# Ledger of designs, part 14: peptides against a protein of PDB entry 5ONS

Target 1, 181 residues: chain A of PDB entry 5ONS
Amino acid sequence: MFKKFDEKENVSNCIQLKTSVIKGIKNQLIEQFPGIEPWLNQIMPKKDPVKIVRCHEHIEILTVNGELLFFRQREGPFYPTLRLLHKYPFILPHQQVDKGAIKFVLSGANIMCPGLTSPGAKLYPAAVDTIVAIMAEGKQHALCVGVMKMSAEDIEKVNKGIGIENIHYLNDGLWHMKTYK

## One batch from the design tools (peptide; aimed at target 1 W39 Q42 P89 F90)

Design b2_p13_6_s3 (made by RFdiffusion4, then SolubleMPNN; from b2_p13_6, 6 letters changed)
Fold by OpenDDE base, seed 5:
Structure b2_p13_6_s3 (fold): chain B 181 residues (1-181), chain A 13 residues (1-13)
Amino acid sequence: as target 1 above (181 residues)
Amino acid sequence: MEELLEQLILLAR
C-alpha cells in the first residue's frame, strides 16, 4: 500500500473530525481490535483532536497530535501503523517469518508460505483475512503489518503461494512520514 | 527503530 508512497506527492489534505465521527471510529476500532479498548483513551485522549490525513488511492490515515495511529483504504478495515503497534504490540495477533523472508518483506513483497513454515518461522492459528503483525526471530518489534491470504492451516498444508499480503512494512512510505500535523 | 531496521537487514544477509 505504501511502497511508492511519498508524503509530499500523495497527501491530499488533512481534516479534523467531529466528535460523533470520532466516537464511531472508536467503536469500529474496538470491534476490530477488542484488546485495544482499555488503551483507547490513552491512544486517543478525549482532549486531543483527531484528524484524518487523506491521501491518493483512497488512503486515510488517522492521527492524534501528529502521531499516525491507524490507516485504511476505501473505507475498509483499519490497520494499525507500525509505530503504534510498536507501542502496543498486543493489538494484533502475531506471525513470525524466517530470516530469509526479512529482506523480501522489507522490500514490500508478500510473504510466501515457505517463509512461514521454515524452522526459523512461527505460524500461529489464524483465519483468512486476519490482520496480523509480522515478527522476526529474536525481535520484539514488528517489521510488517499484513493480512492472512490463507489460513494458518492451509499455509502449512499447501506451503506454496502467498500466505500473507504485505500491507505496511518498516521503511515504507508510511514509516517515513513519522508524524503529520 | 532505525536500529531495528539495520538489525533486521543484517539478519537477512
Scores: peptide ipSAE 0.145, ipTM 0.810, DockQ to the pose 0.045
OpenDDE base, seeds 1, 2, 3, 4: peptide ipSAE 0.140, 0.043, 0.040, 0.051; ipTM 0.806, 0.723, 0.719, 0.734

Design b2_p13_6_s4 (made by RFdiffusion4, then SolubleMPNN; from b2_p13_6, 4 letters changed)
Fold by OpenDDE base, seed 5:
Structure b2_p13_6_s4 (fold): chain B 181 residues (1-181), chain A 13 residues (1-13)
Amino acid sequence: as target 1 above (181 residues)
Amino acid sequence: FEEELKRLIEEAR
């Protein structure tokens, strides 16, 4: 989603959200990520305005005090940014790739099944379309936010093709944006 | 934290 993303070229505008809209978004976030509910007051304090940075390709980035928290495309599901995920690693269920897959993930490549079934990888139960944090063997911080294209069961059985779609990865265009005010 | 991320980014280059 952000492989060729550039803040200067791909950001259109920024709008401040009304309180009713913010409430709706918070409810959506709780539905998607039930574990985030106790933390929303900390992540999105009521005193702080919430903004949406509108980008090309119908991408919207939810921000508070310039911090990029979540993003979505075409009013689809919200994804946490890696920066938020690093602070709150429990927001997403995890999958772990082996060390050999790291360079490919960080190039924006989708995660292939063998990288999830090989020694050093850890594959946890997850259904198709689940948004997941991609961890790596021997590393503590998520490298990528992805979406399961196969269930964990099918990844193990088929063990070829795209297991997880790479949505947002460390050092992509969104990562380089850092903040927006 | 920052050191790990820097290392990861460097590995990808």
Scores: peptide ipSAE 0.320, ipTM 0.872, DockQ to the pose 0.045
OpenDDE base, seeds 1, 2, 3, 4: peptide ipSAE 0.309, 0.303, 0.311, 0.312; ipTM 0.869, 0.865, 0.871, 0.872

Design b2_p13_7 (made by RFdiffusion4)
Pose (drawn by RFdiffusion4):
Structure b2_p13_7 (pose): chain A 181 residues (1-181), chain P 13 residues (1-13)
Amino acid sequence: as target 1 above (181 residues)
Amino acid sequence: EKEELEEEVREKL
């Protein structure tokens, strides 16, 4: 979603949200990520203004104190930014690719099933369309936010095709936009 | 694993 994204060519503007809208978004975040509820007062303090950074192709980025928290396209599901995920790694279920796939996902490639079924990879049960944190064999921190395109069981069996869609990866355009200011 | 990660985040605060 952000492979060729930068602030100049992609950010149209930034709107500060009213209280009515903030509560609604928080509710959606709760529905989508149940375990995030106890942490929202920390991530989105009552004191701080909440802004949506509007981007081309109807991408929205939720910001608090200039920190990028979540993003979505159209009115689709929210995804955590990798920076937020690094602070709260439990927000998402995990999938671990083998170390050989790291170079491909850091270049924006989708995750193929061999990257999840080979030694050094760890594949956990997941239904299709689940938003997952992509972990790397031998790495402590997540490197990609993905969406299951095949269920985990299908990935083990079919073992060919895109297993996980690469949505956001380390040092993509979104990662380079460290803060909005 | 999820509970462990949550507790680790709590300890760091």

Design b2_p13_7_s1 (made by RFdiffusion4, then SolubleMPNN; from b2_p13_7, 6 letters changed)
Fold by OpenDDE base, seed 3:
Structure b2_p13_7_s1 (fold): chain B 181 residues (1-181), chain A 13 residues (1-13)
Amino acid sequence: as target 1 above (181 residues)
Amino acid sequence: MQKELEEEVLKSL
């Protein structure tokens, strides 16, 4: 989603949201990520303005005090940014890729099944379409935010093809945006 | 340049 993303070229505008809209978004976030509910007032304090950075390709980035928190495309599901996920790693279920897969993930490549089933990888139960945090063997913080294209069970059984779609990865255009005030 | 930056960021994970 952000492989060729550049703040200077791909950001259109930024709007401050009304209270009613913010309330709706918070409810959506809790629905998607039930575990975030106790932390949401900390992540999005009531006193702080919430903004949406509108980008090309119908991408919207939710921000508070300049911090990039979540993003979505075409009003689809919200994804946490890696920066938020590093602070609150429990927001998403995890999957771990082996060492050999790291360089490919960092190039924006989708995660292939062997990178999730080989020694050094850790594959946890997850249904298709689940948004997941991609962990790297030997690392503590997420490398990538992805979407399960196959269930964990099918990844183990089939063990070929795209297991997880790479949505947002370390050092992509969104990562480099860092903040937006 | 890009690879060097990636390595630095990766070390921080």
Scores: peptide ipSAE 0.135, ipTM 0.788, DockQ to the pose 0.035
OpenDDE base, seeds 1, 2, 4, 5: peptide ipSAE 0.129, 0.128, 0.095, 0.120; ipTM 0.782, 0.784, 0.735, 0.773

Design b2_p13_7_s2 (made by RFdiffusion4, then SolubleMPNN; from b2_p13_7, 4 letters changed)
Fold by OpenDDE base, seed 4:
Structure b2_p13_7_s2 (fold): chain B 181 residues (1-181), chain A 13 residues (1-13)
Amino acid sequence: as target 1 above (181 residues)
Amino acid sequence: EKEKLEKEVLESL
């Protein structure tokens, strides 16, 4: 989603959200990520305005005090940014890729099944279409946010093809955006 | 430089 993304070229505008819209978004976030509820007031304090940065390709980034929190495309599900995920790693279920897969993930490539079934990988139960944090063997923090294109069970059984779609990865265009006010 | 930054960030994970 952000492989060729540049803040100067791909950001269109920024809008401040009304209170009612913010409430709706918070409810949606809790629905998508139930574990976030106790932390949501810390992540999105009531006193702070919430903004959406509108980008090309129908991408929207949710921000508070310039911090990039979540993003979505074409009004689909929200994804946490890696920067938020590093602070709150429990927001997403995890999958771990082996060391050999790291360089491919960081190039924006989708995660292939063998990278999730090897001895250095850890594959946890997850349904298709689940948004997941991609962990790297030997690393503590996520290097990628992805979407399960197969269930964990099918990844193990088939062990061929795209297991997880790469949505947002370390050092991509969104990562380099850092903040936006 | 991008690769250098990538390595530095990766090492911090």
Scores: peptide ipSAE 0.197, ipTM 0.830, DockQ to the pose 0.035
OpenDDE base, seeds 1, 2, 3, 5: peptide ipSAE 0.167, 0.167, 0.176, 0.156; ipTM 0.816, 0.815, 0.820, 0.805

Design b2_p13_7_s3 (made by RFdiffusion4, then SolubleMPNN; from b2_p13_7, 6 letters changed)
Fold by OpenDDE base, seed 3:
Structure b2_p13_7_s3 (fold): chain B 181 residues (1-181), chain A 13 residues (1-13)
Amino acid sequence: as target 1 above (181 residues)
Amino acid sequence: MQKELEQEVLESL
C-alpha cells in the first residue's frame, strides 16, 4: 500500500474531525480490536483533536497530535501503523517469519507459506482475512502489518503461495512519514 | 544509503 508512497507527492489534505465522527471511529476500532478498548482513551484522548490525512488512492490516515495511529483504504478496515503497534503490540495477533524472509518483507513482498512454516518461524492459529502483526525471528518488534490470505491451518497444509499479504512494512513510505501536524 | 537506513531500523527492532 505504501511502497511508492511519498508525503510530498501523495498527501492531498488534512481535515479535523467532528466529535460525532470521532465517536463513530472509536466504536469501529473497538469492534475491530476489542483488546484496544482499555487503552483507547490514552491513544486518543478526548481533549485532543483527531485528524484524517487524506492521501491518493483513497488512503486515509488517522492522527492525534501528529502521531499516525491507523490507516484505511476506501473506508475498509482500519490497520494500525507500525509505530502504534510498537507501543501496543497486543493490538494484533502475531505471526513470525524466519530470518530468510526478512529481506523480502522489507522490500514489500508478500509473505510466502514456507517463510511461516520453516524452522525459525512461528505460525499461530488465525482465520483468513485476519489483520496480523508480522514478527521477525530474533526481533522484539513487528516489521510488518499484514492480512492472512490463507488460514494458518491451510498455510501448514498447502505450504506454498502467498500466506500473508504485506500491507505496511518497516521503512516504507508510511514509516518515513513519521508524524503529521 | 537506503540499505544502510534499513539495517539501522532493523537493528532497532
Scores: peptide ipSAE 0.157, ipTM 0.796, DockQ to the pose 0.034
OpenDDE base, seeds 1, 2, 4, 5: peptide ipSAE 0.155, 0.137, 0.149, 0.138; ipTM 0.800, 0.779, 0.793, 0.787

Design b2_p13_7_s4 (made by RFdiffusion4, then SolubleMPNN; from b2_p13_7, 4 letters changed)
Fold by OpenDDE base, seed 3:
Structure b2_p13_7_s4 (fold): chain B 181 residues (1-181), chain A 13 residues (1-13)
Amino acid sequence: as target 1 above (181 residues)
Amino acid sequence: EQEELEKEVLESL
């Protein structure tokens, strides 16, 4: 989603949200990520304005105090940014790729099944379309936010093709954006 | 160049 993304070229404008819209978004976030509920007032304090950065390709980024928190495309599900996920790693269920898959993930490639079933990888139960944090063997912080294109069960059984779609990865255009006020 | 950037990023994980 952000492989060729640049803030100067791909951001259209930034709008401040109404209170009613913010409440709706918070409810959506809790529905998508139940574990975030106790932390949501810390992530999105009531006193702080919430903004949406509108980008090309129908991408919207949710921000508070300049911090990039979540993003979505074409009014689809919200994804946490890697920067938020590093602060709150429990927001998403995890999957772990082996050492050999790391360089491909960092190039924006989708995650193939063998990179999730090999020694050094860890595959946890997850349904199709689940948004997941991609961990790297031997590393502490997530390197990618992805979406399950196969269930964990099918990844193990079939062990061929795209297991997880790469949505946002470390050092992509969104990562380099850092903040937007 | 990409390989060098990947190495730096890996060190930050």
Scores: peptide ipSAE 0.152, ipTM 0.800, DockQ to the pose 0.033
OpenDDE base, seeds 1, 2, 4, 5: peptide ipSAE 0.140, 0.146, 0.125, 0.134; ipTM 0.792, 0.795, 0.771, 0.787; seed 4 fails the geometry check

Design b2_p13_8 (made by RFdiffusion4)
Pose (drawn by RFdiffusion4):
Structure b2_p13_8 (pose): chain A 181 residues (1-181), chain P 13 residues (1-13)
Amino acid sequence: as target 1 above (181 residues)
Amino acid sequence: MEEYEEKVKEELE
């Protein structure tokens, strides 16, 4: 989603949200990520203004104190930014690719099933369309936010094709936009 | 990761 994204060519503007809208978004975040509820007062303090950074192709980035928290396209599901995920790694279920796939996902490639079924990889049960945190064999921190395109069981069996769609990865355009200011 | 997540939760609390 952000492979060729930068602030100049992709950010149209930034709108501060009213209280009515903030509550609605928080509710959606709760529905989508149940375990995030106890942490929202910390992530989105009552005191701080909440802004949506509007981007080309109907991408929205939710910001608080200039920190990028979540993003979505159209009115689709919210995804945590990798920076927020690094602060709260438990927001998403995990999938671990083998170390050989790191170079490909850091270049924006989708995750193929061999990257999840090979030694060094760890594949956990997941239904299709689950938003997952991609972990790397031997690495402590997540490197990609993905969406299951095939269920985990199908990935083990079919073992060919895109297993996980690469949505946001370390040092993509979104990662380079450290803050909005 | 499970242990690491619990540690992060404790630090946040």

Design b2_p13_8_s1 (made by RFdiffusion4, then SolubleMPNN; from b2_p13_8, 5 letters changed)
Fold by OpenDDE base, seed 4:
Structure b2_p13_8_s1 (fold): chain B 181 residues (1-181), chain A 13 residues (1-13)
Amino acid sequence: as target 1 above (181 residues)
Amino acid sequence: MEEQEKKVAEQLK
């Protein structure tokens, strides 16, 4: 989603959200990520305005105090940014790739099934279309946010093709935005 | 190095 993304070229505008819209978004976030509920007031304090940065290709980034928190495309599901995920690692279920997959993931490549079934990988139960944090063997922090294109069961069974779609990865265009006010 | 940038470096060690 952000492989060729540049803030200066791909951001269109920024809008401040009304209170009712913010409430709706918070409810949606809790629905998508139930574990976030106790932390949501810390992540999105009531006193702070919530903004959406509108980008090309129908991408929207949810921000508070300039911090990039979540993003979506074409009003689909929200994804946490890696910067938020690093602060709250439990927001997403995890999958772990082996060390060999790291450079590929950091190039924006999708995660292939063998990278999830190898001895250095750890594949946890997850349904297709689940948004997941991609961890790497021996590393503490997520390097990617992805979407399961197959269930964990099918990844193990088929073990060929794209297991997880790479949506947002370290050093992509979104990562380099850092903040936006 | 900023704390967030250390996250990238971590992956490459």
Scores: peptide ipSAE 0.522, ipTM 0.922, DockQ to the pose 0.045
OpenDDE base, seeds 1, 2, 3, 5: peptide ipSAE 0.037, 0.036, 0.034, 0.519; ipTM 0.681, 0.666, 0.668, 0.922

Design b2_p13_8_s2 (made by RFdiffusion4, then SolubleMPNN; from b2_p13_8, 7 letters changed)
Fold by OpenDDE base, seed 3:
Structure b2_p13_8_s2 (fold): chain B 181 residues (1-181), chain A 13 residues (1-13)
Amino acid sequence: as target 1 above (181 residues)
Amino acid sequence: MEEQEQEVVQKLL
């Protein structure tokens, strides 16, 4: 999603949200990520304005105090940014790739099934279309936010093709944006 | 991404 993303070229405008819209978004976030509920007042304090940065290709980025928190495309599900996920790693279920897969994920490649079933990988139960944090063998922080293209069961069984789609990865265009005021 | 850039990024993990 952000392989060729540049703030100067791909941001259209920024809109401050009304209180009613913010309440709706908070409810959607709790529905998608139930574990975030106790932390949501810390992540999105009531006193702080919430903004949406509108980008090309129907991408929207949710921001508070310039921090990039979540993004979505075409009003689909919200994804946490890696910067938020590093602070709150429990927001998403995890999958772990082996050491060999790291360089490919960091180039924006999708995660192939063998990178999830090999020694050093860890595959946890997850359904198709689940948004997941991609962890790496021997590393602490997530390197990617992805979407399951196969269930964990099918990844183990078939062990060929794209297991997880790479949506946002460390050092992509969204990572480089850092903040937006 | 070049090898040197990969090494720098991997330090963030």
Scores: peptide ipSAE 0.254, ipTM 0.822, DockQ to the pose 0.036
OpenDDE base, seeds 1, 2, 4, 5: peptide ipSAE 0.243, 0.067, 0.114, 0.092; ipTM 0.822, 0.723, 0.757, 0.743

Design b2_p13_8_s3 (made by RFdiffusion4, then SolubleMPNN; from b2_p13_8, 4 letters changed)
Fold by OpenDDE base, seed 3:
Structure b2_p13_8_s3 (fold): chain B 181 residues (1-181), chain A 13 residues (1-13)
Amino acid sequence: as target 1 above (181 residues)
Amino acid sequence: MEELEKKIQEELE
């Protein structure tokens, strides 16, 4: 989603949200990520305005005090940014790739099934379309935010093709954006 | 944040 993204070229405008809209978004975030509820007032304090940075290709980024928190495309589900996920790693369920997959993930490649079933990988139960944090063997911080294209069960059975789609990864265009006010 | 970013970069790259 952000492989060729550039803040100066791909940001259209920024709008400040009304209180009622913010309430709706918070409820949606809790629905998507139940574990975030106790932390949401810390992540999005009531006293701080919430903004949406509108980008090309129907991408929207939620920001508070310049911090990039969540993003979505074409009014689909919200994804946490890696920067938020690094602070709150429990927001997403995890999957772990082996060491050999790291360089490919960091180049924006999708995660193939063998990278999730090999020694060093850890595959946890998850349904198709689940948004997940991609961890790596021997590493502490997430490499990538992805979406299950197959269930964990099917990944193990088929063990061929794209298991997880790479949506946002370390050093992509969104990562380099850092902040926006 | 710059310190953390550097740490993560060193960790993962």
Scores: peptide ipSAE 0.546, ipTM 0.924, DockQ to the pose 0.047
OpenDDE base, seeds 1, 2, 4, 5: peptide ipSAE 0.541, 0.295, 0.306, 0.536; ipTM 0.922, 0.865, 0.871, 0.922

Design b2_p13_8_s4 (made by RFdiffusion4, then SolubleMPNN; from b2_p13_8 with Y4L E6K K9Q)
Fold by OpenDDE base, seed 1:
Structure b2_p13_8_s4 (fold): chain B 181 residues (1-181), chain A 13 residues (1-13)
Amino acid sequence: as target 1 above (181 residues)
Amino acid sequence: MEELEKKVQEELE
């Protein structure tokens, strides 16, 4: 989603949200990520304005005090930014790739099934379309935010092709955007 | 935030 993303080229405008819209978004975030509920007032304090940065390709980035928190495309599900996920790693369920897959993930490549079934990888139960944090063997912090393109069961069974789509990864265009005030 | 960013990049790059 952000492989060729550039703030100067791909950001259209920024809009401050009304209170009612913010409430709706917070409810949606809790529905998508139940574990975030106790932390949401810390992440999005009531007194702080919430903004949407509108980008090309129908991408919207939710920000508070310049920090990029969540993003979505075409009013689909929200994804946490890696920056937020690194602070709150429990927001997403995890999958772990082996060491050999790290460089490919960090280049923006989708995660192939063998990278999730090999020694050093850890594949946890997850349905297709689940948003997941991609961890790596021997590493503490998530490499990317992805979406299951196959169920965990099918990844183990078929063990070929794209298991997880790479949506947002370390050092992509969104990562380099860093802040927006 | 800056410290965490540097730590993550040093870890993963």
Scores: peptide ipSAE 0.544, ipTM 0.923, DockQ to the pose 0.051
OpenDDE base, seeds 2, 3, 4, 5: peptide ipSAE 0.495, 0.542, 0.437, 0.528; ipTM 0.915, 0.922, 0.904, 0.921

## One batch from the design tools (peptide; aimed at target 1 K87 F90 A136)

Design b2_p14_1 (made by RFdiffusion4)
Pose (drawn by RFdiffusion4):
Order: C-alpha cells, then structure tokens, then sequence
Structure b2_p14_1 (pose): chain A 181 residues (1-181), chain P 14 residues (1-14)
C-alpha cells in the first residue's frame, strides 16, 4: 500500500476530528482489535487532538501528537502502523516467515506460501482476511503488516501462491514518514 | 517466542 508513497506526492491534507467522530473510530478499533481496548487511553489520550491524514487513493492515516497509529483505505478495516505495533506487539496475531523471505518482503513483495512452510518459518492457524503481524525467523520485531489471502490450513496444503498480502513493511513510504507535522 | 515476547511487553505495560 505504501511502496511508492511519500508525503509530497501522496498527502493531500490533514483534518482534525470532532469528538463525535473520534468515539466512532475508537469503537471500530475496539471491534476490530478487541485486546486494544485497555490501551486506547494510552494510545489516544483524551487530552490530545486526533487527526486524519488524507492521502491519494482514499487512504487515511490516524494521528495523535503527530504519531501515526492506524491507517485504512476507503472505509475498509484499520491496520496498525508498524511503529504502533512495535510499541504494542500483541495487537495482532503473528505469522513468522523464514529468514530467506526477509529481503523480499522488505522490497515490497507479497508473501508466498514457501516463505511460511519452510524450516525456520512458523505458520499459525488463521482464517483468510485476518490482519497479521509478520515476524521473521531470528528477529524480535515485526517487519510487515499483512492480510491472509489463503487460510493457514490452505497455505500448508496448497503451498503455492500468495499466502499473505504485504500491506505495510519496514522502510516503505509510510515507515519513512516518521511523524506528521 | 514472538507470542511470549508480546505477552511480556503487555505485562510490563500493565
């Protein structure tokens, strides 16, 4: 989603949200990520203004104190930014690719099933369309936010095709936009 | 593991 994204060519503007809208978004975040509920007062303090950074192709980025928290396209599901996920790694279920796939996902490639079924990789049960944190064999921190395109069981069995769609990866355009200011 | 690390970070934050 952000492979060729930068602030100049992709950010149209930034709108501060009213209280009515903030509560609605928080509710959606709760529905989508149940375990995030106890942490929202910390992530989105009552005191701080909440802004949406509007981007081309109807991408929205939710910001608090200039920190990028979540993003979505159209009115689709919210995804945590990798920076927020590094602060709260438990927000998403995990999938671990083998170390050989690191170079490909850091270049924006989708995750193929061999990257999840090979030694060094760990594949956990997941239904299709689950938003997952991609972990790497031998690495402590997540490197990609993905969406299951095939269920985990199908990935083990079919073992060919895109297993996980690469949505956001370390040092993509979104990662380079450290803050909005 | 990654799951154990995530639980540890969660407990530290609590």
Amino acid sequence: as target 1 above (181 residues)
Amino acid sequence: SHEEYAEEVKEELE

Design b2_p14_1_s1 (made by RFdiffusion4, then SolubleMPNN; from b2_p14_1, 4 letters changed)
Fold by OpenDDE base, seed 5:
Structure b2_p14_1_s1 (fold): chain B 181 residues (1-181), chain A 14 residues (1-14)
Amino acid sequence: as target 1 above (181 residues)
Amino acid sequence: SHDELAEQVKKELE
């Protein structure tokens, strides 16, 4: 989603959200990420304006005090930014790739099944379309936010093709955006 | 800080 993303070229505008809209978004976030509910007042303090950075390709980035928190495309599900996920790693269920897959994930490549079934990888139960944090063998912080393209069960038994789609990864265009005020 | 964490992660993963 952000492999060729550039703030100067791909950001259209920024809008400040009304209170009612913010409430709706918070409810959506709780539905998607139940574990985030106790932390929302910390992540999105009531006193701080919530903004949406509108980008090309119908991408919207939710921000508070310039911090990029979540993003979505075409009013689909919200994804946490890696920067937020690093602070709150429990927001997403995890999958772990082996060491050899790290360089590919960080290049924006999708996660192939063998990278999830090999020694050093850890594959946890997850249904298709689940948004997941991609962890790596021997590393503490997530490399990538992805979406299961196959169930964990199918990844194991088929073990061929794209297991997880790479949506947002370290050093992509969104990562380099850092903040937006 | 948030920026410090980001830099730490980059050093960890790169």
Scores: peptide ipSAE 0.454, ipTM 0.901, DockQ to the pose 0.051
OpenDDE base, seeds 1, 2, 3, 4: peptide ipSAE 0.398, 0.394, 0.367, 0.396; ipTM 0.888, 0.889, 0.883, 0.890

Design b2_p14_1_s2 (made by RFdiffusion4, then SolubleMPNN; from b2_p14_1, 5 letters changed)
Fold by OpenDDE base, seed 1:
Structure b2_p14_1_s2 (fold): chain B 181 residues (1-181), chain A 14 residues (1-14)
Amino acid sequence: as target 1 above (181 residues)
Amino acid sequence: SHEELAKEVEEKLK
């Protein structure tokens, strides 16, 4: 989603959200990520304005005090930014790729099934379309936010093709954006 | 390498 993303070229505008809209978004976030509920007031304090950075290709980034928290495309599901995920790693279920897959993930490539089934990888139960944090063998922080294109069960059985779609990865355009006031 | 880059980024986050 952000492989060719550039803040200067792809950001259109920034708007401050109404209270009613913020409430709706918070409810959606809790629905998508139940584990975030106890932390949501810390992540999005009531006293702080919530903004949306509107980008090309119908991408929207949710921000509070300049911090990039979540993003979505075409009013689809919200994804946490890697920067937020690093602070709250429990927001997403995890999948772990082997050491050899790291370079491909960081190039923006989708995660192929063998990178999830080989020694050094850890594949946990997950349904199709589940948003997941991509961990890597020997690494401490998530390298990528992805979406399951196959169930964990099918990844193990078929072991061929795209297992997880790469949505947001370290050093992509969103990562380099850092903050937006 | 991309692996080295990932390590560098992780160190900056600590």
Scores: peptide ipSAE 0.191, ipTM 0.823, DockQ to the pose 0.058
OpenDDE base, seeds 2, 3, 4, 5: peptide ipSAE 0.040, 0.033, 0.037, 0.051; ipTM 0.670, 0.657, 0.662, 0.700

Design b2_p14_1_s3 (made by RFdiffusion4, then SolubleMPNN; from b2_p14_1, 5 letters changed)
Fold by OpenDDE base, seed 2:
Structure b2_p14_1_s3 (fold): chain B 181 residues (1-181), chain A 14 residues (1-14)
Amino acid sequence: as target 1 above (181 residues)
Amino acid sequence: SHEEQALEVQKKLE
């Protein structure tokens, strides 16, 4: 989603959200990520305005005090940014790729099944279309936010092709955006 | 800071 993304070229505008819209978004976030509910007041304090950075390709980035929190495309599901996920790693279920897959993930490549079933990888139960945090063998922090294109069960059985779609990865255009005020 | 932590994470993952 952000492989060729550049803040200067791909941001259209930024709008401050009304209270009612913020409430709706918070409810959506809780629905998507039930475990985030106790933390939302910390992540999105009531005293702080919430903004949406509108980008090309129908991408919207939710921000508070310039911090990039979540993003979505075409009003689909919200994804946490890696920066937020690093603070709150429990927001998403995890999958772990082996060391060999790291360089490919960091190039924006989708995660292939062998990278999830090989020694050093850890594959946890997850349904297709689940948004997941991609962890790296031997690393503490997620390197990618992805979407299961197969269930974990099918990844193990088929063990070829795209297991997880790479949505947002470390050092992509969104990562380098850092903040937007 | 978070930015410092992120930078360290970036370096470790590259």
Scores: peptide ipSAE 0.036, ipTM 0.600, DockQ to the pose 0.049
OpenDDE base, seeds 1, 3, 4, 5: peptide ipSAE 0.036, 0.032, 0.036, 0.027; ipTM 0.632, 0.608, 0.641, 0.652; seed 4 fails the geometry check

